# Peptides against a protein of PDB entry 6GMG, part 65

Target 1, 331 residues: chain A of PDB entry 6GMG
Amino acid sequence: DSDDRVTPPAEPLDRMPDPYRPSYGRAETVVNNYIRKWQQVYSHRDGRKQQMTEEQREWLSYGCVGVTWVNSGQYPTNRLAFASFDEDRFKNELKNGRPRSGETRAEFEGRVAKESFDEEKGFQRAREVASVMNRALENAHDESAYLDNLKKELANGNDALRNEDARSPFYSALRNTPSFKERNGGNHDPSRMKAVIYSKHFWSGQDRSSSADKRKYGDPDAFRPAPGTGLVDMSRDRNIPRSPTSPGEGFVNFDYGWFGAQTEADADKTVWTHGNHYHAPNGSLGAMHVYESKFRNWSEGYSDFDRGAYVITFIPKSWNTAPDKVKQGWP

## One batch from the design tools (peptide; aimed at target 1 C64 D255)

Design b2_p20_7_s4 (made by RFdiffusion4, then SolubleMPNN; from b2_p20_7, 7 letters changed)
Fold by OpenDDE base, seed 4:
Structure b2_p20_7_s4 (fold): chain B 331 residues (1-331), chain A 20 residues (1-20)
Amino acid sequence: as target 1 above (331 residues)
Amino acid sequence: MSAEEAELINNAAKEAEEKA
C-alpha cells in the first residue's frame, strides 16, 4: 500500500556509512546507510559536502526511481531514450526458431523480441551521444551556441540525429532541464552543464486496446529504436505493468538504474545504483534497500520487464552526483 | 502529490536474492 511510504530521517553530515553487504555480485545497504554514503561521496556542490535535504530524502523514498531522482535533480521524463535492436536476429529467429515446450506463439514472439535487444550496444549508443553533447557544451555560453556546436558535431560524425526536428527531445532536452536555468546550477550557461545517463526497465505490452496476449507476453513491435538514431519513442510508456499470466501473479511497473557520467570504458566494470521498492519500514514491504550493481547484474533485469532504455539528461558540473569514477559499496 | 501520482512513482521490485 502506497500509504505505508515513509521519508527516511536525516543523517548527520559527518556520519560515516556502515559496510555494505555483498549480495550476488552487488553491494547492498538500507536506504539510511545510502544517505550516509551519498552525503560523503555524492552530495558535494562546488566541492562542499551537503546534508541530504528533506525534499531529496522524500524523492529517494520512492524506491528505484528515487535513486535516479535525487541524483539527477528531477523526476525522470525519459524523453531522450536510446536502445539497440537486432532486426536481422529477430526476423531470423521468428522464421527458423520454434516455440519451447508449453510456450504459446505469442509468448515465443515476445521472448524473441526481448532477446533481440542488445543492452550493451544500447548503453554504448547513449554514451556516444552523451560524449557528443558534452563536446558541444564545453565552450558554449548560451543555448544557441550549444545547438550550433551540437549540429556541427553531428554533421562531422555523419550522425542521423542531425536530421531530428528542432523541437525533438534531443535538441530541447537542455532547455527543459530545471537545473540548467537555476542560478546556482547552469545559470543558462551550457558550459556549466554535463550530460548524464540513467536506465529504465519497463513492459512493452502497455496498450490496453491490444490483445491480451501482447499484454501478457509482450508486444514485439513496441518501443523499438529508430534506425540510425537509436532513439526510442517513450510517449506510450505509461508505467503499466505486465499482465498476469497465471492467477495470483503480479508484476511491477518499472525499474530505474543510475549511471551518471562514469568514464570507465569497460561496460562490465561500470556501477549502476538502484532501489528495490519505496521505503516502508513499518509496512509489509519493509525498509528500502539500495543496490550498487555491475552492468551485468543491472542489464539482466527482471521477468517483469522486456524493454530497457538508456536515457540522457543533464546536471550542473558543480554537482558530484555523477563522478567520473564510482566505487561499489563501502568502504 | 496525489495518491494516483504516488502510485505511478512507487516501485516494488523484487530483491536480488529472489532473482538468484
Scores: peptide ipSAE 0.029, ipTM 0.663, DockQ to the pose 0.069
OpenDDE base, seeds 1, 2, 3, 5: peptide ipSAE 0.026, 0.026, 0.025, 0.029; ipTM 0.656, 0.664, 0.654, 0.714; seeds 1, 3, 5 fail the geometry check

Design b2_p20_8 (made by RFdiffusion4)
Pose (drawn by RFdiffusion4):
Structure b2_p20_8 (pose): chain A 331 residues (1-331), chain P 20 residues (1-20)
Amino acid sequence: as target 1 above (331 residues)
Amino acid sequence: SIDEALAMYMDTMRAKYNSM
């Protein structure tokens, strides 16, 4: 009867996954089966396949956060985040539009703010920034050389990110990555690391001391990207879900999708890996399923979330959780 | 904390499931 979270059992390294295919842009498989796929194509350490450890299986069993947790080796902090927001469209549709049949002004403002975000440009911005970071750490063998290389290209590219504080989440992203300092990971050598990207969907109205309207319909001024840099201040994100509008209406507080470092230029052809909920096959929600969605399927989101952030973190190059190519389903 | 975030996540999943 218990809807308790259970850890999926260990899968032998030779066990191949059951086949599955995408349908209308998304593929799904039970977590036990995804572990088999992950061990075949994502588990490599210096080219050697590995069994998903007990700890990794535990992390994975927590739901959508599990895929990103496992692939990055750290619970996601969302410290360095990017998004795109059309300020002109937002201001124009507020002073020219009107609420639709059955909207409070708070609901109208919340929706317009939501629709003003552009998740394709937001992902595109994180893409170009991660590329600059990877070029900066290619031949840099200490952090100082990495930061010098990073500032040099940002200044020459006239990127407002060059003026970020030395201790900002942007410039401190590499040094604050635990695997960067580990002797088996980056060992304080930026050339042994790689920038990767994952995405977080979440709710904007997370201030518990704010009006109920913002908790039910969103805070338009919350989690907007700074101009020029596109940085999103994630410090006030507390994993608080959207408040219900009627009794019995439940919302999920966040969703994480793993992109990695795919080379595909078509943002619509990129695959994003995420789970539906925590693993509980003996309980109410059932077993965890891992979803592999095309970008547009992922960025479609749900009414639970009115905000999207594309996050950059680092993993060691010796890993294979962010390969150049990600295939939906199996084989 | 991480524990609090995960607990909150599991509660929201249960609330969502019951809303269906």

Design b2_p20_8_s1 (made by RFdiffusion4, then SolubleMPNN; from b2_p20_8, 14 letters changed)
Fold by OpenDDE base, seed 3:
Structure b2_p20_8_s1 (fold): chain B 331 residues (1-331), chain A 20 residues (1-20)
Amino acid sequence: as target 1 above (331 residues)
Amino acid sequence: SIEEELEQAYQSELDRLNSL
């Protein structure tokens, strides 16, 4: 529980950040200093810098999810998620591979499944879809026009997403975005919105009706992308952490990384912003830290997680929380 | 610069606890 969670205080609008420091291949700073950077770089609405509001600071204080929350403007729903899974690799490794010394069969299968996900291809798929969506948004002044454009783009690319139901997360994502309906946001004009991406790491073995082994070592069949579309059914993700495999072991529920709408073509050069834990400066966990990681460092994840998804949502173009270029650290 | 240091830094797991 976040009983010790504290909302970071307001930072003066013109206060410059202190330098970030390197930490395990990432740029790291305390949350208060990230607020300063955010106000200088990401806070702009219609080109004007904004002080991070109390509400936004409260959202941010929740940790890794807070970074995505404050930048996307809503708590992550994770409905429009993509991944890439190498089925042939998975089958081959299960058939021809062997458990390591001391590794159980369930542990082996869970590991092989985890290793069969391709994070780069998953990210590429999300970027591809986001690009299609952005083209569909560009000249659409109502939702109907957007949907028509989207269907046309998908047809032109022979994309399997064209076969999705009208109620699917893919087609409903825009209308279900609060900022799309806001007067100072999209104002129901798709052309005022843009697609953005964040990533979630989580545990596959969340089904409490399944075997204990799946909860400990992963469910090899869970949260796989659908063939052709790359869509992941996230409905079974309930933020349930991995079960301990040894006494005293514990795992966290999720990790979130914010990408936004960077235009860097090289995935390895993209920057992912995330937090470590909720802000508890007077508690045992201490102050929240914010990290800016390159894709390699983000996609590596942690032993807490065996799934990664790349999620598309929307923000108003008037927001600068998803700029074309993100610089790692400060200055 | 921080960028130069980050290129040479070793990736490690972080202690954390996420809320909500």
Scores: peptide ipSAE 0.025, ipTM 0.583, DockQ to the pose 0.034
OpenDDE base, seeds 1, 2, 4, 5: peptide ipSAE 0.028, 0.030, 0.027, 0.025; ipTM 0.722, 0.632, 0.717, 0.705; seeds 1, 2, 4, 5 fail the geometry check

Design b2_p20_8_s2 (made by RFdiffusion4, then SolubleMPNN; from b2_p20_8, 14 letters changed)
Fold by OpenDDE base, seed 1:
Formats: C-alpha cells, structure tokens, sequence
Structure b2_p20_8_s2 (fold): chain B 331 residues (1-331), chain A 20 residues (1-20)
C-alpha cells in the first residue's frame, strides 16, 4: 500500500554517515544514513555542499527509482536505452538446446532469450555513446552546435546512430531534459551539461493481449536492441510485472541502478547505487535500504526481470551526483 | 501520468534482497 510511504526526515548538513555494512559484496545502509553520505559527497552544486531538500527526500523515498530520481534530478523516462543481444547465440541455443527437466517450451525459449543478452556489452555501448555525446557537448553553446558536433562525431566513427531520425530520442534527449532549461542548470547551454547513465531491469512479457506463457516466462522477441545502434524501443514498457507461475507468487515491476559518469575502465569495478523498496518505517516493508553494488551484483538482477537496459540522460556539470570516482560504502 | 506510474511502482516494490 502506497499509504505507508514516509518521507525521510532532514539530516544536518555536517552530520557524518555511520559505517556501511558489507553484504555479499555490496555495501548497505539505511536511507537516512545514505542521505548523510549524499550530503557529504554528492550534494555539491558549484562546489558547495547542500542539504537534501524535502522534495529530494520525497523522491528518494520511492525506493530504487528514487535513488536514480534524486541523482538525475528527474523521474526516469527511459527513452534513450541501449542493450546488446546475441542473435546467433539465441538461434543456436534454440536449435541445439533442450528444455530442462520440467521446463516448458515457453519457459525454455524465455530463458534462452534472457541468456542471449550481454549486460556488459550493453553497458559498454551506453558508455561509448555517452562519451560521444560528452565530446559533442564540449564547447557547444546552443543546441544547434551540439547537434552538429554530434553528427560529426558519429560520422567520424561510422556509427549507425548517424542515420537516426531527427525526432529520435537520441537527438531529442538533451532538449527534453528539464535541468538543461533551468537557469541554475544548463541554462540552454549544452557545454554546461554532461551525459550520465542509469540502468533499468524489467519484464519482457508485458503485452496483455499475448499468451499467458509469454507473460509468465517472457516474450523472446520483445525489447531487443536494433542492430548497429543498440537502441531499445522502450515504448511498450508499462511497468507491468511478471505474471505468477504458481499460486501466491508475486514479482516486482522494475529495478533501477544509478551509475552516473564514473571513469573506471573496468566494468567489474564500477559501483551501482540502488534501493530495495519504498521507505515505510512503520509499515510491513520497513525502512528503505540503499545498496552500493559492483557491476556483477547489479547485472545479475533477479528472477523478476528478464531484460536490462542502460539509459542515457543529462545533468548539469555543476552537480556532483555523478562524480568520476565513486567509493563503495563508508568510510 | 508520471504520478500514476510512480504509484504503480511503489505498490509492487518489496525487499528484493531478503529473498536471496
């Protein structure tokens, strides 16, 4: 029940966080302690620490999506999403593989499709594109200059994204970012913005008109990246969870993980920040916890999800919510 | 609306790590 959600109280600006707890390769803390860390490390605007506002605390209280929301400055729209899918692996496993004992044909096909996605390659593609965008943003003082730079960069790299329509989320993403238009944000100056990355886990079998098997075991053909670009059409993602396969079984609709703009070249060493559920300290779910996970822990996901997407958005360079280096835990 | 999406998301969230 959404009625149990509570906005975490304000934390004094100078309050240091308590130590995080290690948990299976992750660093874990309660949401109030994350606010303390956030104020010390990520809150800086123009080099000055800021107390997390009531609005930001409210956003954060929504759980996993709240972590991405408070750090990106907007609710995730998921329009500019990337993934990697091995079509040859998929076809070969379908042809040569066999269902496990007790596995239905639909379950087998759904599993093979899930296993044909490469999370590391999907993440790498998003990082590549974010780098191209960041180069295009540099020294561009209007949107026209940014778009011209972007087209030049894509042409130089012979990137298939150069063939995208001008109305594509790829070209419209900057202009559709609220913080780009804000006076204290980008102020319509692309050179004041930087590309950042977050990830979404979700279920492929969301079509209500599809078979029950697709809703239970996944739709092998849904949410595949376009060849060459790696773009995923997210228009059919309606936050519908996996259908139960047994009585009493329930699944979560999505998970979000915040990466930002880390420069660590080794994907396995990157840190992903996410929440377990909405903050309900007086409810059955209890207080929200925030996790800082390595890429391996994040990319493994849960049985609730069979798709992962890596999404690009933008934040002002004056914000420190996406630093070059993220330290896991505290201290 | 974004508000509707958020509300739907909240209702389905659970302690994901408690089940591992």
Amino acid sequence: as target 1 above (331 residues)
Amino acid sequence: SIEEIIQQGIQSQRDKLASL
Scores: peptide ipSAE 0.045, ipTM 0.741, DockQ to the pose 0.496
OpenDDE base, seeds 2, 3, 4, 5: peptide ipSAE 0.027, 0.027, 0.028, 0.029; ipTM 0.687, 0.729, 0.730, 0.738; seed 2 fails the geometry check

Design b2_p20_8_s3 (made by RFdiffusion4, then SolubleMPNN; from b2_p20_8, 14 letters changed)
Fold by OpenDDE base, seed 1:
Structure b2_p20_8_s3 (fold): chain B 331 residues (1-331), chain A 20 residues (1-20)
Amino acid sequence: as target 1 above (331 residues)
Amino acid sequence: SIEEELETAYQSELARLKSL
């Protein structure tokens, strides 16, 4: 029960982390030790280390979403999301493939749809767009200048995003970012902001009016990216978990992974930071653990989820929660 | 280093995620 959630205690600013441990290809540590690492590596505001505030520790305590929350400075809205879907593969597998032994038709279709998403291409699309946005931000001192720069960049690249509505999440994302408006953040100056990326894993079969089979095995048509842009309409994502397929089976509602603004060109070498569950050291779930995973481990996901989206948001450049390089584990 | 050790292990762990 979420009522067992506890806010981790404060850690001294100069407290060094204990070594992380390897766990199934990931660097793992308890949440308090992550706070220590965060204070040493990610806490900097204008080059000065900061102790993680009580508010930030509370955000972090919510688990996987908490890691993204504390580093992005806001609860994820997931409005500007990208993915890649191979329509030809999907159609071909449906036509020429066959259900596995014991697999229902609905289960087969759901699986084929899941397998038709390309996580790497989705991630690369988000990085491409973030790069365009960062160029548009660089010398823009008001929102109008940013939008003009963005349109020019998109036109130069013949990017289909240039045709998006002015009210779309793509164009409205910056002005809807709280830290952009904060005096100690962007202070309404786009050039003080940078684009960052996180990922969400979730279930496609969330429509309660749909068939039970879609809720159990996935909705093959849900949360597909728009052709050309790669944008995913996330408006129907209500954090509804997969429906059980057998008695006693249960699934979780989502997973979040923080990437930030790493410059590593090789996707497989990028580091994704995420948590296992809310912090309940005295409850049945136990203490929250934080993981730093390579892209392969992150993108693999779990059977709880059949969709992955890569989301763009913004943080002030003065924050060090999204450095160019992220080192896995400690030391 | 931990990075070297992690590069050799890519086992999947099913973890129960509970957030908000």
Scores: peptide ipSAE 0.030, ipTM 0.599, DockQ to the pose 0.033
OpenDDE base, seeds 2, 3, 4, 5: peptide ipSAE 0.026, 0.026, 0.025, 0.024; ipTM 0.693, 0.728, 0.712, 0.703; seeds 3, 5 fail the geometry check

Design b2_p20_8_s4 (made by RFdiffusion4, then SolubleMPNN; from b2_p20_8, 14 letters changed)
Fold by OpenDDE base, seed 4:
Formats: structure tokens, sequence, C-alpha cells
Structure b2_p20_8_s4 (fold): chain B 331 residues (1-331), chain A 20 residues (1-20)
């Protein structure tokens, strides 16, 4: 019930965080304490710490999506999404594999499809593209210059993204970023912006016109990346959760993890920030908790989801919500 | 819409606690 959601109170700008607690390779804290850390580490605008605003605290209170929302400055649109799918593995396993004991054909196919996605390669693709975009942003003082640079970079790398339509999410992503147009943000200057990454976990079987089996066990053909580009068509993602397979069973509709613009080359050492649920300190769910997870912990996901996408968006370089290095936990 | 997504998020987040 959304009625139980509460906006966390303001934290003094000078208040230091309490220590995070370890939880299965993650660092965990209550949302109020994350706000304290955020103000000390991520709040900087033009090098100056900022108190998290009421609006930002409200965004944060929405849970996992709230973490990405606060750090990206906008509600996730998920338009520029990447993944990696091993088609050969999928075909081979379908042909030569067999359902487990008690596993239906639909369950088997759904599982095989899920296992055919490579989270690490999907993440690496997003990082590769973000790097290309960042190079194109450098020294580009208008959108036209950025787009020209981007096309040149893609051509030099023989990247299939060069063939995308000018109206595609790939080329339109920057112009559609509110902070790009803000005076204190990009101010329409691409060189003041940088590409950042977040991840979304979601369910493939969202088509209500499809079979019940696909809704319960996954749609093996849904949300696959396009060959060459790695782009995922997210237009059919309507935040529909997995259908229950037994009475009383329920699944979550999505999970979001914030990566930003970390420069750590080893994927396993990257830190992903995410929340568990909306903040309901006086409700049955309790207070929202924030987790800082290593990539392995993040990419593992949950049984609620059979798809992972890595999404690129943009933030002003003057923001410190996506630093080069992210330290897990506190201190 | 954002509102629809948020409403769905509320319902979904309750379910996560039950599954964890």
Amino acid sequence: as target 1 above (331 residues)
Amino acid sequence: SIEEDLQQAYESQKARLASL
C-alpha cells in the first residue's frame, strides 16, 4: 500500500554516517544513514556538498528505483538499454538439454533463456558504449558536434550502432535528458555532461496476450538484445511482475542498481547501489534499507526476474553522484 | 506514466520482502 510511504526527514549536512553493516558480501544501512553518506560523498555540486532536498528524499523513498532516481536526477526511462545473449548456447541447450525432474517444457525453455544471458558481457557492452559517448562529449559544445563526434567514433570502431536511426534512443538520449538543458547542469553543452550506467532487473513474460506458461516461467524470445548493437527494445517493459506459480505466491516487478561512472576495470570490483523497498518506517514493511553490492551480488538477481539490462543515461559532470571510485559501505 | 510505475513499485516491493 503506497499510503504507508514516508519521506525520510532531512539530515544535517555535517552529520557523518554510522557504520554500514555487512550482509552477504554487501554493505547495508537504513535509508536515513544513506542520506548522510550521500551528503558527504555524492551530494557535491561544483565541488560543494549539498543537503539532500525534500524532493530528492521523496524520490529516494520509493526504494530501489529511488536510489537510481536520486543519483541520475530523473526517473528511469530505460530507453537506452544493453544486454548480451548467447544465441548459440541457447540453441544448443534447447536441442541437447532436457528438462529437470518435475520441470515443464515451458519452465525449461524459460530457464535456458535466462541462463543464456551474460550479465558481465552486457555490462561490458554498456561500458564500451558509455566510453564512446564520453569521448564524443569531450570538446563538443553543441548537440550537432556531439552527434558528429559520435558517428565518427562509431565508424572508426566499425560499431553497428552507427546504423541506428537519428531518432533512436541511442542518438536522442542526450537531448532527452532534463539535466542537459538545465542552466546549472549541461546548459546545452555536451562537454559538461557524462554518460552513466544503471541496471534494471525485470520479468520477460509481461505480454498478457501470451500463454500463461510464458507469464509464469518466462518468454524465451522477449527482451533479447539486437545482434551487433546489443540494444534491448524496452518498449514492452510495463513493470509487470512474474505471474504466481502457486497460490499466495507473489513477485516483485523490478529491481534497479546504480553504477554511475566508475572507472574500475575489473567488473567484479565495481559497486552497485540499490534499495530493498519503499520507506515505510511505521508500516509493516519497515524502514527502507540501502545496499552497496559488488557486481556478483547485484548480477545474481532474484527468481522474480529473468532479464537484466544495463542502461545508459547522462548527468552533469558537476555532479558527484557518479564518481570514478565508489567505496563500499562506511567508513 | 511515472505514477503508474510507482504504484506498481509499491505493490512489488511488498512482495520482495516475502520472497527474501
Scores: peptide ipSAE 0.087, ipTM 0.793, DockQ to the pose 0.668
OpenDDE base, seeds 1, 2, 3, 5: peptide ipSAE 0.077, 0.087, 0.105, 0.098; ipTM 0.793, 0.799, 0.803, 0.805; seeds 1, 2, 3, 5 fail the geometry check

## One batch from the design tools (peptide; aimed at target 1 Y75 D255 N276)

Design b2_p21_3 (made by RFdiffusion4)
Pose (drawn by RFdiffusion4):
Structure b2_p21_3 (pose): chain A 331 residues (1-331), chain P 21 residues (1-21)
Amino acid sequence: as target 1 above (331 residues)
Amino acid sequence: SAAEIATALATYRDTHRAKAA
């Protein structure tokens, strides 16, 4: 009867996954089966396949956060985040539009702010920034050389990110990555690391001392990207879900999608990996399923979330959780 | 930090249960 979270059992390294295919842009499989796929194509350490450890299986069993947690080796902090927001469209649609049939002004403002974000450009911005970071750490063998290389290209590229504080989430992203300092990971050598990207969908109205309207319909001024850099201040994100509008209406507080470091130039052809909920086959929600969605399927989102952030973190190059290519389903 | 993660995961679990209700 217990809807308790259980850890999926260990899968032998030779056990192949059951086949599955995408339908209309999304593929899904039970977590036990995804573990088999993950062990075949994502588990490599210096080219050697590995079994998903008990700890990794535990992390994965927590739901959508599990895929990103496993692939990055750290619970997502969302410290370095990017998004795109059309300020002109937002200001124009506020002073020219009107609420639709059955909207409070708070609901109208909340929706317009939501629709003003552009998740394609947001992902595209994180893409170009991660590329600059990877070029900066290619031949840099200490952090100082990495930061010098990073600032040099940003200045020459006239990127407002060059003016970020030395201790900002941007410039401190590499040094604050636990696997960067680990002897078996980056060992304080930026050349052994790689920038990767994952996405977080979340709610904007997370201030518990704010009006109910913002908790139910969103805070338009919250989680907007800074101009020039596109950085999103995620410090006030507390994993608080959207408040219900009527009794019985439940919302999920966040969703994480793993992109990694795919080389595909078509943002619409990129695959994003995420789970539906925590693993509980003996309980109410049932077993966890891992979804592999095309970008547009992922960025479609849900009414639960009115904000999207594309986050950059680092993993060691010796890993294979962010390969150049990601294939939906199996084989 | 560990307490913050535990709270986040509990909240995540409860929101799924609430939605499935």

Design b2_p21_3_s1 (made by RFdiffusion4, then SolubleMPNN; from b2_p21_3, 13 letters changed)
Fold by OpenDDE base, seed 4:
Structure b2_p21_3_s1 (fold): chain B 331 residues (1-331), chain A 21 residues (1-21)
Amino acid sequence: as target 1 above (331 residues)
Amino acid sequence: MEEEIKEALERSKESHLAKAK
């Protein structure tokens, strides 16, 4: 119950974190200890450490989305999302494959669709686009200059994103970022901003007007990336969880992982920060835990989800919530 | 959008990882 959520208390600015604990190839800690790490490593504004504010602690307390929320500075809108889908693999498997023993046709189709997504290629596409955006931002002092630079970069690379509408999430993402407009943020200067990446795991079968089978086993046609661009239309994502297939079964609505702007070229060495549930130290769920996972651990996902998207947003360069290098755990 | 955020926040309870522990 969301009513059990508690905002973690403030941590002294100079308090050092306790060591993280290894857990299934991840580094794990309680939310209070993550706040300590965050203050030491990620809190810097213009090079100065900051205590996590009450508002930020409240955002963080919401669980998996809270980590992305506190580090990006806004609740995820998921408008600029990328994925990679192997259409040929999907068609071939549907045609030549067969359901497993006890697997229904709907289960088979849902599984085949899920397996036709390539998380690594989706992540790489997002990184590629983020790099293009960062180049476009670098010397642009107004939005018009940024957009012109972006179009030039895309044209030079013969990228299909150059054909997107001016009102698309791709071109509107920067101006719709609150921190871009803030005086202590971007101050309407694109060159003060940088592109960052987070990931969302969610369920494809969210259409209430669709068949029960799609809601239970996935909608094979939903949330596919557009060819050439890799853009995923997220407009139909309403944070609806997978429907139970048996009595008493329940699924969670989403998972979020924060990547930021790491420069590590090897995807497998990148670190993803995420939370397990909302902070309920006095409730049945207990205290929120924060995980720092390698890409392999993050991208594996769970049975609750059959889609993964890699989303681009922006933060001020003066923030250190998205450093070039992220160290897993503590110390 | 605010209503969608509210709904998402209200339903943001636990991840599968939490269930596995």
Scores: peptide ipSAE 0.027, ipTM 0.709, DockQ to the pose 0.447
OpenDDE base, seeds 1, 2, 3, 5: peptide ipSAE 0.024, 0.023, 0.026, 0.022; ipTM 0.684, 0.650, 0.660, 0.668; seed 3 fails the geometry check

Design b2_p21_3_s2 (made by RFdiffusion4, then SolubleMPNN; from b2_p21_3, 14 letters changed)
Fold by OpenDDE base, seed 4:
Structure b2_p21_3_s2 (fold): chain B 331 residues (1-331), chain A 21 residues (1-21)
Amino acid sequence: as target 1 above (331 residues)
Amino acid sequence: MEAEIEREIEIAKQSHLDKAA
């Protein structure tokens, strides 16, 4: 019940967090303890730690999306999203594969489509693009300079993104970032910004005009990346959950994981921060918990979702919500 | 864009449930 959501109370600026609980390669803690860690590690503006504001605590209280929200500084728009899909694998498996015992054709096709996405390659593509963007941001003191640099970088790499329209989310993402325009943020100076990454898990079968089978088992053709660019059209993602396949069954609408701008070259060693649900300490769901997961734990996802996207946005370099190195758990 | 964000927030408040680790 949405009415059960509560904003976590303020934590003293100098309060150290309690130890996180290790669980199957993840580190877990209650939301108020994450706020303590956040204030000690991620809250820094221009090198000075900050108390999480009431507004930020309210954002955080919304659960998994809240973690990305508080660290990116804005509610996720998911416009600049990347994924990797193996078309050959998909076609081959559909042609030569067989449904499992008791599996319907629609269920088989949905599963094959889900399995044809490569989370690691999708993540790598996003990191590649973020790196290009960061090079373009460097020493660019206006948007025009940034865009020129970006086009040059893409041309040098023979990247298909160079053919995107000027109004594409790829080119417009920076100017549409609120923190870019803020005086204490980018102050309209691209060189003061950096690209960051988060991930969203969601359901492909969201079209209410499609068949019930697609809503239950997935739409094999939905939310595929464009060839060459890896861009995913997210315009049809309306946070609609998977339809129940049996009476009493229910699914969650989405999951978000925050990566930021870690420089760890080994994807398996990267840390992803996410929440379980909105904070409802007096409700049936209970208090919100925050998880810091390794990539393998994050990318596994849940049966609620058959799509994963890796999204690029921007934050000021003066923020420490996306450090080069993220340490899992506490201490 | 603001209206879209507000809609998504409302959806998140209503439909985001517990996920087991």
Scores: peptide ipSAE 0.028, ipTM 0.729, DockQ to the pose 0.462
OpenDDE base, seeds 1, 2, 3, 5: peptide ipSAE 0.024, 0.025, 0.025, 0.026; ipTM 0.686, 0.685, 0.685, 0.718

Design b2_p21_3_s3 (made by RFdiffusion4, then SolubleMPNN; from b2_p21_3, 9 letters changed)
Fold by OpenDDE base, seed 5:
Order: C-alpha cells, then structure tokens, then sequence
Structure b2_p21_3_s3 (fold): chain B 331 residues (1-331), chain A 21 residues (1-21)
C-alpha cells in the first residue's frame, strides 16, 4: 500500500555512512544510510556539501524513481529516450525460429523482440548523444546558440538527429528542464548545464486496446527506436505493468537507474544507483534500500520488463549528483 | 502533482530483488 510511504528523517550533514553490504553483486544499504553517503559525495552545490532537504528526502522515498528524482532534480519525464534494436535479428528469428515447448506464438514473438534489444548499444547511443549535447552546451550562453551548436555538431557527425523537428524532445529537452530556468541553476545559460543519463525498465504491452496476449507477453512492435536516431517514442508509456499470466501473479510497473555523467569508457564498469521500493519502515515492505549496481546487474532487468530505455536530461554543472566517477558502496 | 506521481507508482509495491530471489 502506497499509503505506508514515509519520508526518511534528516541526517546530520557530517554523519559518515555505515558500510554498504554486498547483495547479488551489488552494493546495498538502507535509504537513510544512502542519504548519509549522498550528503558526503553527491550533495555539493558549488563545491559545498548540503543536507538533503525534506523535499528531496520525500522524492527519494518513492523508491527506484526517487533515486533518479533526487539526483536529476525533477520527476522523470522520459521524453528523450534512446535504445538499440536489431531489426535483422528480429526478422530472422521470427522467420526461422520457433516457439519453445509450451511457449505460445505470442510469447515467442514477445521474447524474440525483447532479445532483439541491445542494452549496451542503447546505453552507448545515449552516451554518444549526451557527449554531443555537452559540446553544444559548453560555450553557449543562450538557447539559440546551443541549438545552433547542436545542429552543427550533428551535421559534422552526419547524425540523423540533425533531421529532427525543432519541436522534437531532442531539441526541446533543455528548455523544458526546470533547473535550466532556475536562477541558482542554469539561469537560462546552457553553458551552466550538462547532460546526464538515467535508465527506465518498463513493459511494452501497455495498450489496453490491444490483445490480451500482447499485454501478457509483450508487444513486439512497441517502443522500438527510430532507425538512425535511436529515439524511442515514450508517449505511450503509462506505467502500466505486465498483465499476469496466472492467478495471483503480479508485476511491477517500472524500474529506474541513475547513471549521471560517469566518464568510465567501459560500460561494464559503470555504476547504476536504484531503489527497491518506496520507504515503508512501518509497513510490510519495510525500509527502502538503495543499490549501486554495475551495468551488468542493472541491464539484466527482470521478467517484469521487456524494454529498457536510456534517457537524457540536464542538471546544473554546479550540482555534484552526476560526478565523472562513482564509487560503488562505502567505504 | 504529487497525486499524479503516487498514481503512477501505485503498482510499485515490492522489491525487484525479492521477486528475483
């Protein structure tokens, strides 16, 4: 019951975290201990540590999305999303493959579609685009300059994103970022902002007008990236979970993982921060736990989800919620 | 709004790790 959610209490600014615990190859801790780490490592504004505010603690208390929320400064809109889909693999497997024993045709198609996504390539595409955006931001002191720089960068790289409409989430993402417009944030100066990345896992079969099979086993045609750009239309993502295939079965609607702006070139060594559920210390779920997972652990996902998107947003450079290096766990 | 966020999170009622275990 979401009504059991509680905002974690404040932690003293100088309180050091307790050691994280290993959990399935991840570093794991209770939410209050993450707050302690966050204050020591990620809270900095203009180089000064900050106590996590009540508002931020409330955002964090929402679980996996809360981690992304508190670090990005806004609830995820997921509008600028990237993925990689192997169309040839998909077509070939559908043509030449067959359902496994006991597998329905719909289940087979859903599985094949899921397997045709490449999480690593999707992540790399997002990183590539974020890099281009960061170059465009670097010396741009108004939005017009940023957009001009962006178009030039894309043209130089012969990137298909150069053909996107001016109203596309790709071009509108910066101006739609609240922290860009804040006086203590970007103050409408693109050069004060940087691109950051988070990931969302979700279910493809969300269309209520579609077949029950698609809702149970996935919609093979849903949430595919556009060729050339890698952009995923997320407009139909309504946070609807997978439909149960048996009585009593239930699935979670989404998972969020925070990457930020790590510079580690090896995707497998990147750290993704996420939560298990909303904070309910007095409820059946218990206290929220925060996990710092390597890419392998994050990208593996769960059977609840058949899509992974890598989303770009922006934060002020003065924030330290997206450092170039993230250390897993504590100490 | 917070209400909208809560609605979006309504089905997020268990730990993924617990489910995977």
Amino acid sequence: as target 1 above (331 residues)
Amino acid sequence: SMAEIERALETYKQSHLDKAA
Scores: peptide ipSAE 0.042, ipTM 0.756, DockQ to the pose 0.356
OpenDDE base, seeds 1, 2, 3, 4: peptide ipSAE 0.034, 0.024, 0.023, 0.040; ipTM 0.743, 0.647, 0.634, 0.747

